# Peptides against a protein of PDB entry 8YR4: the designs that were tried, part 38

Target 1, 309 residues: chain A of PDB entry 8YR4
Amino acid sequence: PRGSPALQLVVLICLGLMGLERALNVLVPIFYRNIVNLLTEKAPWNSLAWTVTSYVFLKFLQGGGTGSTGFVSNLRTFLWIRVQQFTSRRVELLIFSHLHELSLRWHLGRRTGEVLRIADRGTSSVTGLLSYLVFNVIPTLADIIIGIIYFSMFFNAWFGLIVFLCMSLYLTLTIVVTEWRTKFRRAMNTQENATRARAVDSLLNFETVKYYNAESYEVERYREAIIKYQGLEWKSSASLVLLNQTQNLVIGLGLLAGSLLCAYFVTEQKLQVGDYVLFGTYIIQLYMPLNWFGTYYRMIQTNFIDMEN

## One batch from the design tools (peptide; made by RFdiffusion4, then SolubleMPNN)

Design b1_p11_5_s1 (from b1_p11_5, 8 letters changed)
Fold by OpenDDE base, seed 1:
Structure b1_p11_5_s1 (fold): chain B 309 residues (1-309), chain A 11 residues (1-11)
Amino acid sequence: as target 1 above (309 residues)
Amino acid sequence: MTLDEVEVEEL
């Protein structure tokens, strides 16, 4: 942010916390590996208890699931509130200034409440998109790259190749299926708006409908519009199930190939039992944020189209 | 597009 050294420091701290989250995503599986190896070696209780306590502390800092529940993520989100408010206010003032520069003819064609709703949607869209890019998309891509490098250097090049092929296939199929699905979602939204407009127009003309006893006719026309909407909604929902199942199959195949290879290397005494557990734990940690990737891609695509119109 | 229209793919 230009003009506030305090907000610049907060941005630098948030970037430092994002780097710490990436380090935790590598360290948590490593400490879990070390616990499994110490248990296998029948290590003394003091060493085991220290490693378990350190793992639980690192897991508290990292969190679980979507990565939003960890102490570091919560601290980042808390510090980011002031930066978000500054960014939102700046975008809102830019949109408001631009609306005042628009021709009187543009303003006379629109209701003031519609103009304010467009400005609010535009501000929310831009600030949301920036937050998703910086805090979800970029970190997820960074974690994949760090994972490929880590497995290539500390395991074998074959593990790095499996992760690379699995994640590349996952991302490619997610994009292609999401772009295909976007056609069904647009058709659904267009039919929803048309069905809503028909209901509003019928209710605004209530006196005319009563005068002609046309209530049964308006109800039947509304039923036909709902049936047409539900046919498009079903295609949207069924395409989502197909996307999720495709993603689950790709991750399942990657996990199978890598887990079989890890098990083979453990039987040859080239890897320890803990390294098998590390691979499975790390792949599951990469998968959890990737489940949101199609949602982020769709939001990015929609928000760009809404900014061009 | 409200945050409530975020179609969570796994939910």
Scores: peptide ipSAE 0.021, ipTM 0.666, DockQ to the pose 0.134
Fold by OpenDDE base, seed 5:
Structure b1_p11_5_s1 (fold): chain B 309 residues (1-309), chain A 11 residues (1-11)
Amino acid sequence: as target 1 above (309 residues)
Amino acid sequence: MTLDEVEVEEL
């Protein structure tokens, strides 16, 4: 934001907090590993209690598996409110200025309520897209890269390869299946709009419907339109279940391969029991934001389509 | 869970 040094500082603090979240995503599994190792070694209570207290504090900062409920995330979201408001207002004023530059012929052909709805959608689409890219997509990709580097350096190259293959396959299938399902969602939305339009037209012509005693006929036409909508809705919902199941299978296979390899290296005394727990915990932490990746990709696609119109 | 868009207008 070029207009206020205060908001620039807030953006820098938010970026610093995002970096801290990435560090916490690595540290929390490490401290959990250390607890498991200390329990296995029957370490003295003082060392165990300190490590547990430190872990719980780090977990409070990180938040739960969704990543959105941690103290650091909440502080980031709180600080970002002013930046979002500034960005939204700037986009809204740019759209409004652009609407005033449009020809009288363009304005006479459109209803004022439609123009305002286009402006509001455009503002929401731009600000939403930026927020999803910066706070969800980029951090998730960063956590994957950090994970690959961490496992490659501190475990073995095989663990880094498993994470790389699993996450690459997950992302690729998520994109491909989301693009495929977008066709079903578009067909559903088109039929929803057509069903709504028929209901509105029937209700606007209620006097004519009453005059002809055609109420039962209009209800039957509306029922047929609903059945057609529900057939498209079922395809959309079934395609979403297929996406979620495909994602679950890819993560399950990655978790299986990596967990078997961890267990093998623990039996060979090359890794500790805590390292097995670390791997499983870290993969689950990567999975939680990735479960939303299909939603983010869909929103990005919708927002781009809404900006092209 | 990939949720449909309805829950994101409130976040």
Scores: peptide ipSAE 0.038, ipTM 0.696, DockQ to the pose 0.190
Fold by OpenDDE base, seed 2:
Structure b1_p11_5_s1 (fold): chain B 309 residues (1-309), chain A 11 residues (1-11)
Amino acid sequence: as target 1 above (309 residues)
Amino acid sequence: MTLDEVEVEEL
C-alpha cells in the first residue's frame, strides 16, 4: 500500500507467514514419519514424547489441512483485514471518482440504485479476485511444486513423477470439467431468471389475471417453467458430482500407485514404514486444498467477468 | 468438495 509504512510492514509479515505455512506443510509429514519410525523401533519414551509434542505444536500452527483453521493462517487473516479494508476503500474511491467523471447523459439514463450496484460489484470483484489468487490459488500451486521437489529429492524419482502426473491430471481435469459445467450453469441461471421474470410479470398483472379468471393458466405456466428449470438444475448438480468423483478417482489412482510402490520399497528395505505413512499423509494433505480448487477457479472466472462489465 | 456459489454463501 503506497503512503502507509505500517500497512507495508503488515503485507511483509503476511508474506512471511505464507512462507511459514509452506514450511509447515513439509515439516508436519516429516515429524509424523519420525513418530512412526520411533514407535516401530521401540525408542525410549523421552525421545518419543519430545517428537510427539513437537508434532502436535507444528500441527496446531498448520491446522487441519483446510488451511483456514491453523494458527498461522488465522494470524495472517487477522493481520490482512486492515490491508483488505485499505484496498477495498481505494477501489471504491476510484470507482466513485470515475462515476463522477461520466457524462450527464449517462447519469440521466440510469437509476441511482443501478449505479451503486455497479460500484459495489466492481469493488467486490477486484478484492475477491485478489484474495482468491493470493491466499488460495498461488499457495496451493506452491505446495504442489514443493511436494514434487521433496519427493524427487528425498524419495525415488518415480514418486516425484507419480505426484507430478497425479496433480497435473487433477488440475487439468478440474479446469476442463469446470469449463464444460459452465454451459449447464449458464443455461440454469438463464432459465431461473426467465422463471422469476414470469412470476413478477404475473404478480404485477394480478388484476388482469383476476379479471380473466386466468389463475389456473398462470399457475400451469409457472409449473412448466419450474420443471424446465429443474431439468437444467439436475444437469448442473449431476455435472458437479461428476467433477467431484473425477477428482476423487484421480487422487485415488495416484494414492494407489504411490502407496503400492512405497510398500514394495519397504519390503525391499529401501524405505522405512514411516516413509509409507509420510507418502499417504502428504498426498492427503495436498488433496485438501485442491478439493476447493474448482470452487476457486469458478469464483475467479465469475469475478473476472463481473470486472469486465 | 467443490461447491457451487449458493452452497458457499450458506456456509
Scores: peptide ipSAE 0.041, ipTM 0.689, DockQ to the pose 0.173
Fold by OpenDDE base, seed 3:
Structure b1_p11_5_s1 (fold): chain B 309 residues (1-309), chain A 11 residues (1-11)
Amino acid sequence: as target 1 above (309 residues)
Amino acid sequence: MTLDEVEVEEL
């Protein structure tokens, strides 16, 4: 935000909080590992109680690992409201000023309500897209990179490779299946709009329909439109289930490979029991935000297309 | 589970 040092400070604080969320995503599994190791070693109650209390405090700061429910994420979201409002208002004013620079011919060809709706959609799309990129996509990619580095340095290069292959395959399949799914969703939305328009037109022409005694004909045409819609809706919903199942299989294979390797290294006394728990916990933490990645990717893509129109 | 857009608009 150029021109407000206060809003620049808020942005820096929000970036600092995002960095803290990344640190928490590493620390929470480490503290959970340490609890398991202390329990295994039958450590004194004072050490255990301190580590458990510290873990619960870190978990309160992190929240559910989705980055939406933790104290740090809530504080970030709260502080960001002012930045978002400033950015939105600035984009709205830029669009509005540009609309006033457009030719009278452009304004005469469009309804004023349509122009306002295009301006509002454009603003909301830009602000939404930026928010999803900065708060969901970039942090998730950063957490993956941090995870690969962490496992490569503190476990073995094989664990870093498993995480890398699993997450790369997950992201690639998520993108490819989401792109494939977007075809069915666009077809569904187009047919929904056509079905809705037909229903509205039939109801607005109610007197004409009654005059011709065409009520049964309009109902049958509406039924055919609904059946066509439901056929497209089913394809959209079935493609979502396929995406979710594909994602679950990739994570399941990564978790299996890494868990077996952890178990083997624990049997060889190269790793502790807590390291097995850390790996499983950390992979699940990486998976939670990735579960939304297909939704975020699609929303980003839709909002980008809506900005070009 | 990738939620559909309808579930994200309700959140």
Scores: peptide ipSAE 0.031, ipTM 0.696, DockQ to the pose 0.223

Design b1_p11_5_s2 (from b1_p11_5, 8 letters changed)
Fold by OpenDDE base, seed 5:
Order: structure tokens, then sequence, then C-alpha cells
Structure b1_p11_5_s2 (fold): chain B 309 residues (1-309), chain A 11 residues (1-11)
């Protein structure tokens, strides 16, 4: 943000916290490995208790499951509120000034409520797009790259290759299936809007409907429109289940291949039991944010389309 | 548990 050194410092702190989240994503599985190894070796209670306490503290900083529930992510989100508000207000003022530069002929051709809705959509699309790119998409891609590097350096090149192939296939299929399902969602939304418009028009003309005793006829037409909507909703929802199942199969195959390879190297005494647990934990940890990648991709596409209009 | 991609409706 140009003009506020305080907000620039907050942005730098937020970027530092994002870097810390990436470090925690590597450290948490490592400490969990170390606990498993110490338990296997029957290590002294003092060493075990210290490692467990350190792991729990790191896990508190990282959060559980979805990366949004950790102390570091919550602190980042809290600090970002002021930056978001500044950015939104700046975009709103730019859109508002641009609307005032438009010709009187443009304003006379549109309803003021439509112009305001275009301005609000424009603001939300820009701010949403920026937030999803910076806080969700880029960090997820960074975690994948860090994971590939980590497994390639500290395990074997085969583990890095399995993660690379699994994540590349996952991302590609997520994009392709999300683009395919977007057609069903657009058709659903169009039919929803048409069904709502028909209901509003029927209710605005309620006197005419009553005059002709056509209430049963309008209810039946509304039922037919709902059934048509639900047929499109089912296609949208079924396509989402297909996406999730495809994603689960790709991760399942990657987890199977890598877990078998890890188990083999543990039997060959090249890896420890803790390294098997680390691999499984790390893959599951990479999978959790990737479940939302199709949602982020769709929201990015929608926001781009809403900015072009 | 495959978390369904919930549409994050930005409220």
Amino acid sequence: as target 1 above (309 residues)
Amino acid sequence: MTMQEVEVEEL
C-alpha cells in the first residue's frame, strides 16, 4: 500500500508469518518423526517429554487440519484486516471515481441499483482475487515445491519424483474437472435466476393470479421450474463428488506408492520407522489445502469474468 | 474424510 508506512510494515510482517507457516509445515512432521524414533529406541523420558512438548507447541503454532486454525495463521489474518480494509476502500473509491467519469448517456441507460451492484462486484472480485492468490494458491504451490525439495534431499530422489508426479497429476485433474463442472454450475445458476424471477413476477401479479383463480397453475409452474433446477443441481453436486473422488484416488495412489517404497527402505535399514510416519503425515498435510484448490480456481475464474464485465 | 470443497461464500 503506497502512502502508509504502518500498513507496509504490516504487509511485511504478514509475509514473514507466511514464511513461518511454511517452516512449520516442514518442522511439525520432523518432530513427529523424532517422537516415533525416540519411542522405538526406548529413549529416556526427559528427551521424549521435551520432544513431545516441542511438537505440541509447534502444532499449536501451525494449527490442525485446515491451515486456517493455527496461531500463526490467525495472527496473520488479524493483522491483514487493516490491509484488506485499506485495499477495499481504495478499489471502491477508484470504481466510484470512474463511474463519475462515465457519460450521462451511460447512467441514463442503467438503473442506479445495477450500477451500485457492478461497483460492489468489482470491489469484491479484485479484493477476493488478490486474497485467494496471495494467501491460498501461492502458499499451497510453495508447500508442494518445498515438499518435493525436502523429499529429494533427505530421503531419495524416488520420493521427490512420486510427490512431483502425484501433485502434478492432482493439480492437472483438479483444473480439468473444475473447468468441466463449471458448465453445470453456470447452467444451474441460470436456471435458479430464472426460477426466482418467475416467482417474483407471479407474486408481483398476485391480483391477476387471484382474479383468474390461477394459484394452482402458478404453483405447478413453479414446481416444474424447481424440478428442472434440481436436475441441474444434481449434475453440479455429482460433478463435485467426482472431483473429490478423483482427487482422493490420485492421493491414494501416491500415498500407496510412497508408503510401500518407504516400508521397503525401512526393511532394508536405509530409513527409520519414524521416516515412514513422516512421509504419510507430510503427504496428508499437503493434501488438506489441495482439497480447496478447485474452489480457489473456480473463484479466481469467476472473479476474472466479473472484472471483464 | 474427503472434505467437500465447500463454496466459501464470502459473506
Scores: peptide ipSAE 0.020, ipTM 0.612, DockQ to the pose 0.587
Fold by OpenDDE base, seed 1:
Structure b1_p11_5_s2 (fold): chain B 309 residues (1-309), chain A 11 residues (1-11)
Amino acid sequence: as target 1 above (309 residues)
Amino acid sequence: MTMQEVEVEEL
């Protein structure tokens, strides 16, 4: 943000907190490994209790599940409110200025409520796209790269290759299936809008429908439009289930291959029991944000289309 | 829990 040193400092703190989240994603599995190794070695209670307490504290900072529930993520979100408000207001003022620079002929062709809705959509699309890129897409890609590097350096290069192939296949299939699904979703949304328009037109012409006793005919036309919509909705929903099942299969195969390899290296005494637990924990941590990647990709595509219109 | 990709309805 140009012009506010306070907001620049908040952005730098938020970037520092994002770096801390990436560090926690590596440290939490390492501390969990250390607990399993200390339990296997029958280490003294004082060392075990300290490592468990440190792990629980790191897990509180990281959070779990949706990536938004950790202390660091909540602190980042809280600090970001002021930056978001500044960015939103700046985009709103730019759109509003641009609307005033448009020709009188453009304004006479549109209702004031439609112009305001275009301005609001344009603001939400730009601010949403920026937030998804910075806080979801880029961090998830960074965590994958950090994971590949970590497993390649501290494990065998074969573990880094398994993670690379699994995540590359996962991302590629997610994009390809999401682009395929976009056709069904566009057809569904077009039919929804047509069904809604037909209902509005029938209700606006209520007196004419009453005069001709055409109520049964309008209800039947509305039923046909709903059945056509539901046929497209089913294709959209079924394609989502197929995407989720494909993603689950790819991650399951990667987890199987890497877990079998890790178990083999533990039996050869090249790795410890804690390393097996680290691998499984780290892959599950990478998988949790990846479940939303197709949603983020779709939202980015929609927000680009809404910004061009 | 496989977080199903929620189709967030475009508000």
Scores: peptide ipSAE 0.019, ipTM 0.619, DockQ to the pose 0.736
Fold by OpenDDE base, seed 3:
Structure b1_p11_5_s2 (fold): chain B 309 residues (1-309), chain A 11 residues (1-11)
Amino acid sequence: as target 1 above (309 residues)
Amino acid sequence: MTMQEVEVEEL
């Protein structure tokens, strides 16, 4: 935001909080490892209690244990409201100014309600796209990269390779299956709009339908439209289950390979028992935001298409 | 607790 130094400072604070979230995503598994090691070594209560208290505090800052947003994420979201409102208002005013610069012929050819709907969609698409890119997609990719580097440096190059292959395969399959699924979703949404339009048309023409005693015919036409919609909805929903199952299988295979390798290195006394727990905890933590990646990818694609129209 | 990808319909 070039117009307010206060909003620029808020953006810098939000970026700093995003960096802190990335640090917490590494630190929380490390502290959990340390607890398991201290328990295994039968360490003194004071050291254990301090490490547990520190872990719980870091976990409160991170969140994510129950799908709850952490304190840092909530603070970021709260501070970002002002930046989002400023950005939205600026886009709305730019669109509104541009609409007033358009020819009278353009305005006479369109209904005012349609023009407003296009402006609102355009604003929502731009602001949504930016928010999903900056706060969900980029951070998730950064966490994966940080994870690969961490496992490569502190465990073994084989762990970094397993995480790299697992996450690369996961992202690739998520994109490919999401693109395939988008066909079924578009067909569903088109049929939903057609079914809704038919219901609205039948209800607006209620007097004509009564005059011709055509009520049973309109109900049957509506039933046929619903059945056609439900057939497309089933394909959309079944394709989502297939996506989720594919994602779960890829992560399951990565977790299996890495957990077996970690268990082997623990038996060889090259790693500690806590390192096994760290690996499993960290992979599950990387998996949680990745479940939404196909949703974010699709929203990004939709918002780009809606900006070009 | 597998977080399933929820189809967030754009409102």
Scores: peptide ipSAE 0.019, ipTM 0.625, DockQ to the pose 0.737
Fold by OpenDDE base, seed 2:
Structure b1_p11_5_s2 (fold): chain B 309 residues (1-309), chain A 11 residues (1-11)
Amino acid sequence: as target 1 above (309 residues)
Amino acid sequence: MTMQEVEVEEL
């Protein structure tokens, strides 16, 4: 933010906290591995208790197990409120000044409520796009890259390849299936709006409907519109289930291939039992934010379309 | 506000 050193410092702290979240995403599985190894070796209680306490503290900082946001993510979100408010206000003032620069003919052709709706959509699209890119998309891609590097350096190169292929296939199929389902969602939303418009028009013409005793006819036309909507809703929802099942199958195949390979290397005494648990834990941890990736992709597309209008 | 269906796996 130009003009506020305090907000610049807050942005730097938020970037530092984002780096700490990436470090926690590597450290938490490592500490969990170490607990499993110490349990297997029947290590002294004092060493085990210290490692467990450290793991639980790191897991509290990270979050992610129960849908709970971690302490670091919550602290980042709290600090970011002031930056978001500054950015929103700056975009709102830029849109408002630009609206005042527009010709009198443009203002006379539009209703004040339509102008305000354009301003609010423009502000929401820019601020939403920036938030999703910086706090969701970029961090998730960074965690995948860090995971591939970690498995390639500290395991066998084959583990890095499995994670790379699994995550690349997951992301590609998520995008392709999300783009494919967008047509069903658009058709559903168009039919929903048409069904709502028909209900509003029937209710606005209530006196005319009563005069002609046409209530049964309007109810039947509304039923037909609902049935048509539900046929499109089913296609939207079924396409979402297909996306989720496709994602689950890709992760399941990656987890199967990597877990079998890890189990084999443990039988060959090249890896420890804790390394098997680390692999499974790390893959599941990478999977959790990826469940939202289709949502983020769609929201980014919508926000771009709303910025062009 | 149409509830934008969240593309999350139903847990």
Scores: peptide ipSAE 0.025, ipTM 0.632, DockQ to the pose 0.125; fails the geometry check

Design b1_p11_5_s3 (from b1_p11_5, 8 letters changed)
Fold by OpenDDE base, seed 5:
Structure b1_p11_5_s3 (fold): chain B 309 residues (1-309), chain A 11 residues (1-11)
Amino acid sequence: as target 1 above (309 residues)
Amino acid sequence: PTFLEKEVEEL
C-alpha cells in the first residue's frame, strides 16, 4: 500500500506468516514421523513426551482440516483485514472517479442502480482475485514445489518424481475439467436469470393474470422453467462430482504408488516406519487445499470476465 | 465443495 508505512509493515508481516505456514507444513509431518519412530523404538518417556508436546504445539500453529484454521492463518487473516479495507477503498475510489469521467450520454443510457452494481462487482472482483491469488493459489503451488524438493532430497528422486507427476496431472485435469464444467454453469446461470425474469414479469402483471384467471397457467409455466433449470443444475452438480472423483483418483494413484514404494524401502531397511507415515501425511496435507483449486480457478476466470465487461 | 463457492459469489 503506497503512503502508509504501517500497512506496508503489516503486509511484510503477513508475507512472513505465509512463509511460516510453509515451514509448518514441512515440520508437522517430520515431528509426526519422529513420534512414530520413537514409539517403535520404545524410547524413554521424556523424549517421547517432549516430541509429542512439540508436535501438538506445531499442529496448533498450523491448524488442520478444510481451510487450515490454525493460529498462524487466523493471525494472518486478522492482520490482513486493514490491508483489504485499504485496497477495497482504493479500487472503489478509482472506479468512482472513472465513472465521473464517463460521458453524459453513457450515464443517461443506464440506470444509476445498474452503474452502482457494476462498480460494486468490479471492486469485489479485483479484491477477491487478489486475495485468492495471494492467499490460496500461490501458497498451494509453493507447497507442491517444496514437497517435490523435500522428497527428492530426503527420500529418493523417485518420490519427487511421483509427487511431480501426480500434482502435474492433478492440476492439468482440474483446469481442463473446470473449463468444461464452466459451460454448464453458464447455461445454468442463464436459465436461472430467465426463470427469475419470468417470475418478476408474472408478478408485475398480477392484475392481468387475475383478470384472465390465468394463475394456474402462470404457475405451470414457472414449473416448466424450474424443471429446465434443475436439468441444467443437475449437469453442473454431476460435473462437479466428476471433477472431485477424478481428483480423488489421481491423488489415490499417487498415494498408492508412493506408499508401495515407501513400504518397499522400509522392508529393505532404507527408510523407517515413520517415513511411511510422513509420506502419507504429507500427500493428504497437499490434497486438502487442492480440493479447492477448481473453485479458485473458476473464481479467477469469472473475476477476469467481470473486469473486462 | 459447492457450499463455499456460493458464499464467495455472494461476498
Scores: peptide ipSAE 0.020, ipTM 0.655, DockQ to the pose 0.227
Fold by OpenDDE base, seed 3:
Structure b1_p11_5_s3 (fold): chain B 309 residues (1-309), chain A 11 residues (1-11)
Amino acid sequence: as target 1 above (309 residues)
Amino acid sequence: PTFLEKEVEEL
């Protein structure tokens, strides 16, 4: 934000907190590994208690790994409210100024309520898009890259390859299935709007409908519109289940391949039992935000198209 | 997951 050094500092703090979240996503599995190794070695209670306490503290900072419930995430979200409000207000004022620069002919041809709705949608879409890009998409991609590097450096290169192939396949299938699903969603929304418009028009013309005793005919037409809507809604919902199932299958295959390889290296005494737990924990941590990636991709794509109009 | 997808359709 140009013009407020305080808000620039808040942005830098939020970026620092995002970096801390990335570090926590690596450290939490490492500390959990260390607990498992200390338990396996029957280490003294004092060392175990310190490591467990440190793990619980790091887990409190990280939260559930979804990036939404941890102390660091909550603090970031809290600090970001002021930046979001500043950005929203700036976009709103820019749109409002631009609307005043538009010709009188443009304003006379449009209802004031439609202009306000376009302005509000424009501001919400830009601010939402930026927030999802910065706080969900970029961090998730960063965690994947950090994961590949970590497993390639501290494990055998085969683990880095499994994570790379799994995440690349996951992202590719998520995009492809989301683009396919977007067609069903657009058809659903179009039919929803048409069904709602028919209901409103029938209710506004209730005197005419009553005069012609056409109530049963309008109800049957509305029923047909609802059935058509529900057929499209079912396709949208079923396509979402298919997306989620495809995502779960890809992660399941990656987890299976990597877990089997890790178990094999533990049997050869090249890795410790804790390293098996680390791999599984870290893959699950990568999966949690990725489950929403299709939603974020769709939102970004929709909001980008809505900004071009 | 379905819940967060509905809130984004109303925007």
Scores: peptide ipSAE 0.021, ipTM 0.664, DockQ to the pose 0.267
Fold by OpenDDE base, seed 4:
Structure b1_p11_5_s3 (fold): chain B 309 residues (1-309), chain A 11 residues (1-11)
Amino acid sequence: as target 1 above (309 residues)
Amino acid sequence: PTFLEKEVEEL
């Protein structure tokens, strides 16, 4: 944003908060490990209470679950609203100016409501793409890299390899299955629009349909369109279940391999019980945003295609 | 997954 130094500062603060979230994703499992180790060693209450209080504070900042509703994430989202609004308005004005530069022949060939809908989709697509890339995709990839480095440096190199193989397989399968699924989703959306258009056309021509007693014929045509839609919806939904199950299987195998290896090293006294808990906690934290990665990838892909059209 | 996919396409 070249026109507002205040918005540039907000962007820098948001980038700083994103860096803080990455640090919290490493620190929270470490502090949880330390609590488990201190409990195992029967450490003094003062040390334990300080570590627990610090953990709870870090966990409040990080948040938890599929939606990181942590204080840092909420503050980032709040600050980003102004940047998003500025970007949206700029994209909207660029699209609107470009529409005014288009030939009169282009405008006469399209309904004004369709042109506005294309403009609104274009603005939403660009702003959505930028937000999802910056706040979901890039941070998730960064957390994976940080995780591989962390486990390779502080654990045995075998843990870093397991995380690398698991994440690489997960991402590859997510992309491949999402690309395959995108075809079914496009077919579904096209048929939904066609089914809606038929219903609207039949209802607008209600007097003509009544005059010809063609109600049964229009209902049957609408039923056929619904059945065709439901067949495509089923393929879309079934492909999503297949994606989710494939993702869950890769997660399960990675967690199994890593947890068994960690348990083995704990039995050999090379790692502590807290390190087992750290591994499981950190892996689960990596997987939470990855469950949405297929959705983000598809949104990115859709938004790129919507920008080319 | 699916519920948020519809809401995010309508937003």
Scores: peptide ipSAE 0.020, ipTM 0.650, DockQ to the pose 0.213
Fold by OpenDDE base, seed 2:
Structure b1_p11_5_s3 (fold): chain B 309 residues (1-309), chain A 11 residues (1-11)
Amino acid sequence: as target 1 above (309 residues)
Amino acid sequence: PTFLEKEVEEL
């Protein structure tokens, strides 16, 4: 933010907190591994209690696997409110000034309430897009890269390859199935708008409908429009279930392959029991934010299309 | 989940 050194400092603190979240995403599984190894070795209670207490504290800072519920994420979100408000107000004022520079002919052709709604949607779209990119998409991609590096350096290179192939296939299928699903979502939204328009037109012409006793005919037309909408809604919802199930199958196959390989190396005494638990917990931790990736991708794609129009 | 998808379309 140009003009406020205080807001620039808040942005730097928020970036530092985002870096801390990435460090916690590596440390939490490591501490959980260490607990499992200490339990397996029947280590003295003092060492175990300190490691458990440290793990619980780190887990409180990280949160319950959705990065949005941890203390560090909540603190970041709280500090970011002022930066978001400054950015939103700046975009709103830029749109408003641009609207005042537009020709009188443009203003006479549009209702003032429609112009305000376009300005508010434009501001919300830009600020929403930036927030989703910076706080959800980029951190998730960073966590995947950090995960691949971690497994490649501290495990056998085969684990890094399994995570790379699993996450690459997951992201690719998420994009491809989301693009395919967007067709069904657009068809549903178009039919919803047509059904709403027909209901509004029927209600605006209420006197004419009463004069011709056409109420039963308008109700039947509305029922047919609802049935047509529900057929498109079912396709949209079924395509979402197919996306979620495809994502779950890819993660399940990656978890199976990596867990079997880890179990094999534990039987050969090359890895410890804690390393098996670390792999499973780390993959599940990467999976939780990825469940939203399809939604974020769709929102990004919709907001880009709405900004080009 | 479908709920967050509707809130974003109504905004």
Scores: peptide ipSAE 0.020, ipTM 0.643, DockQ to the pose 0.188

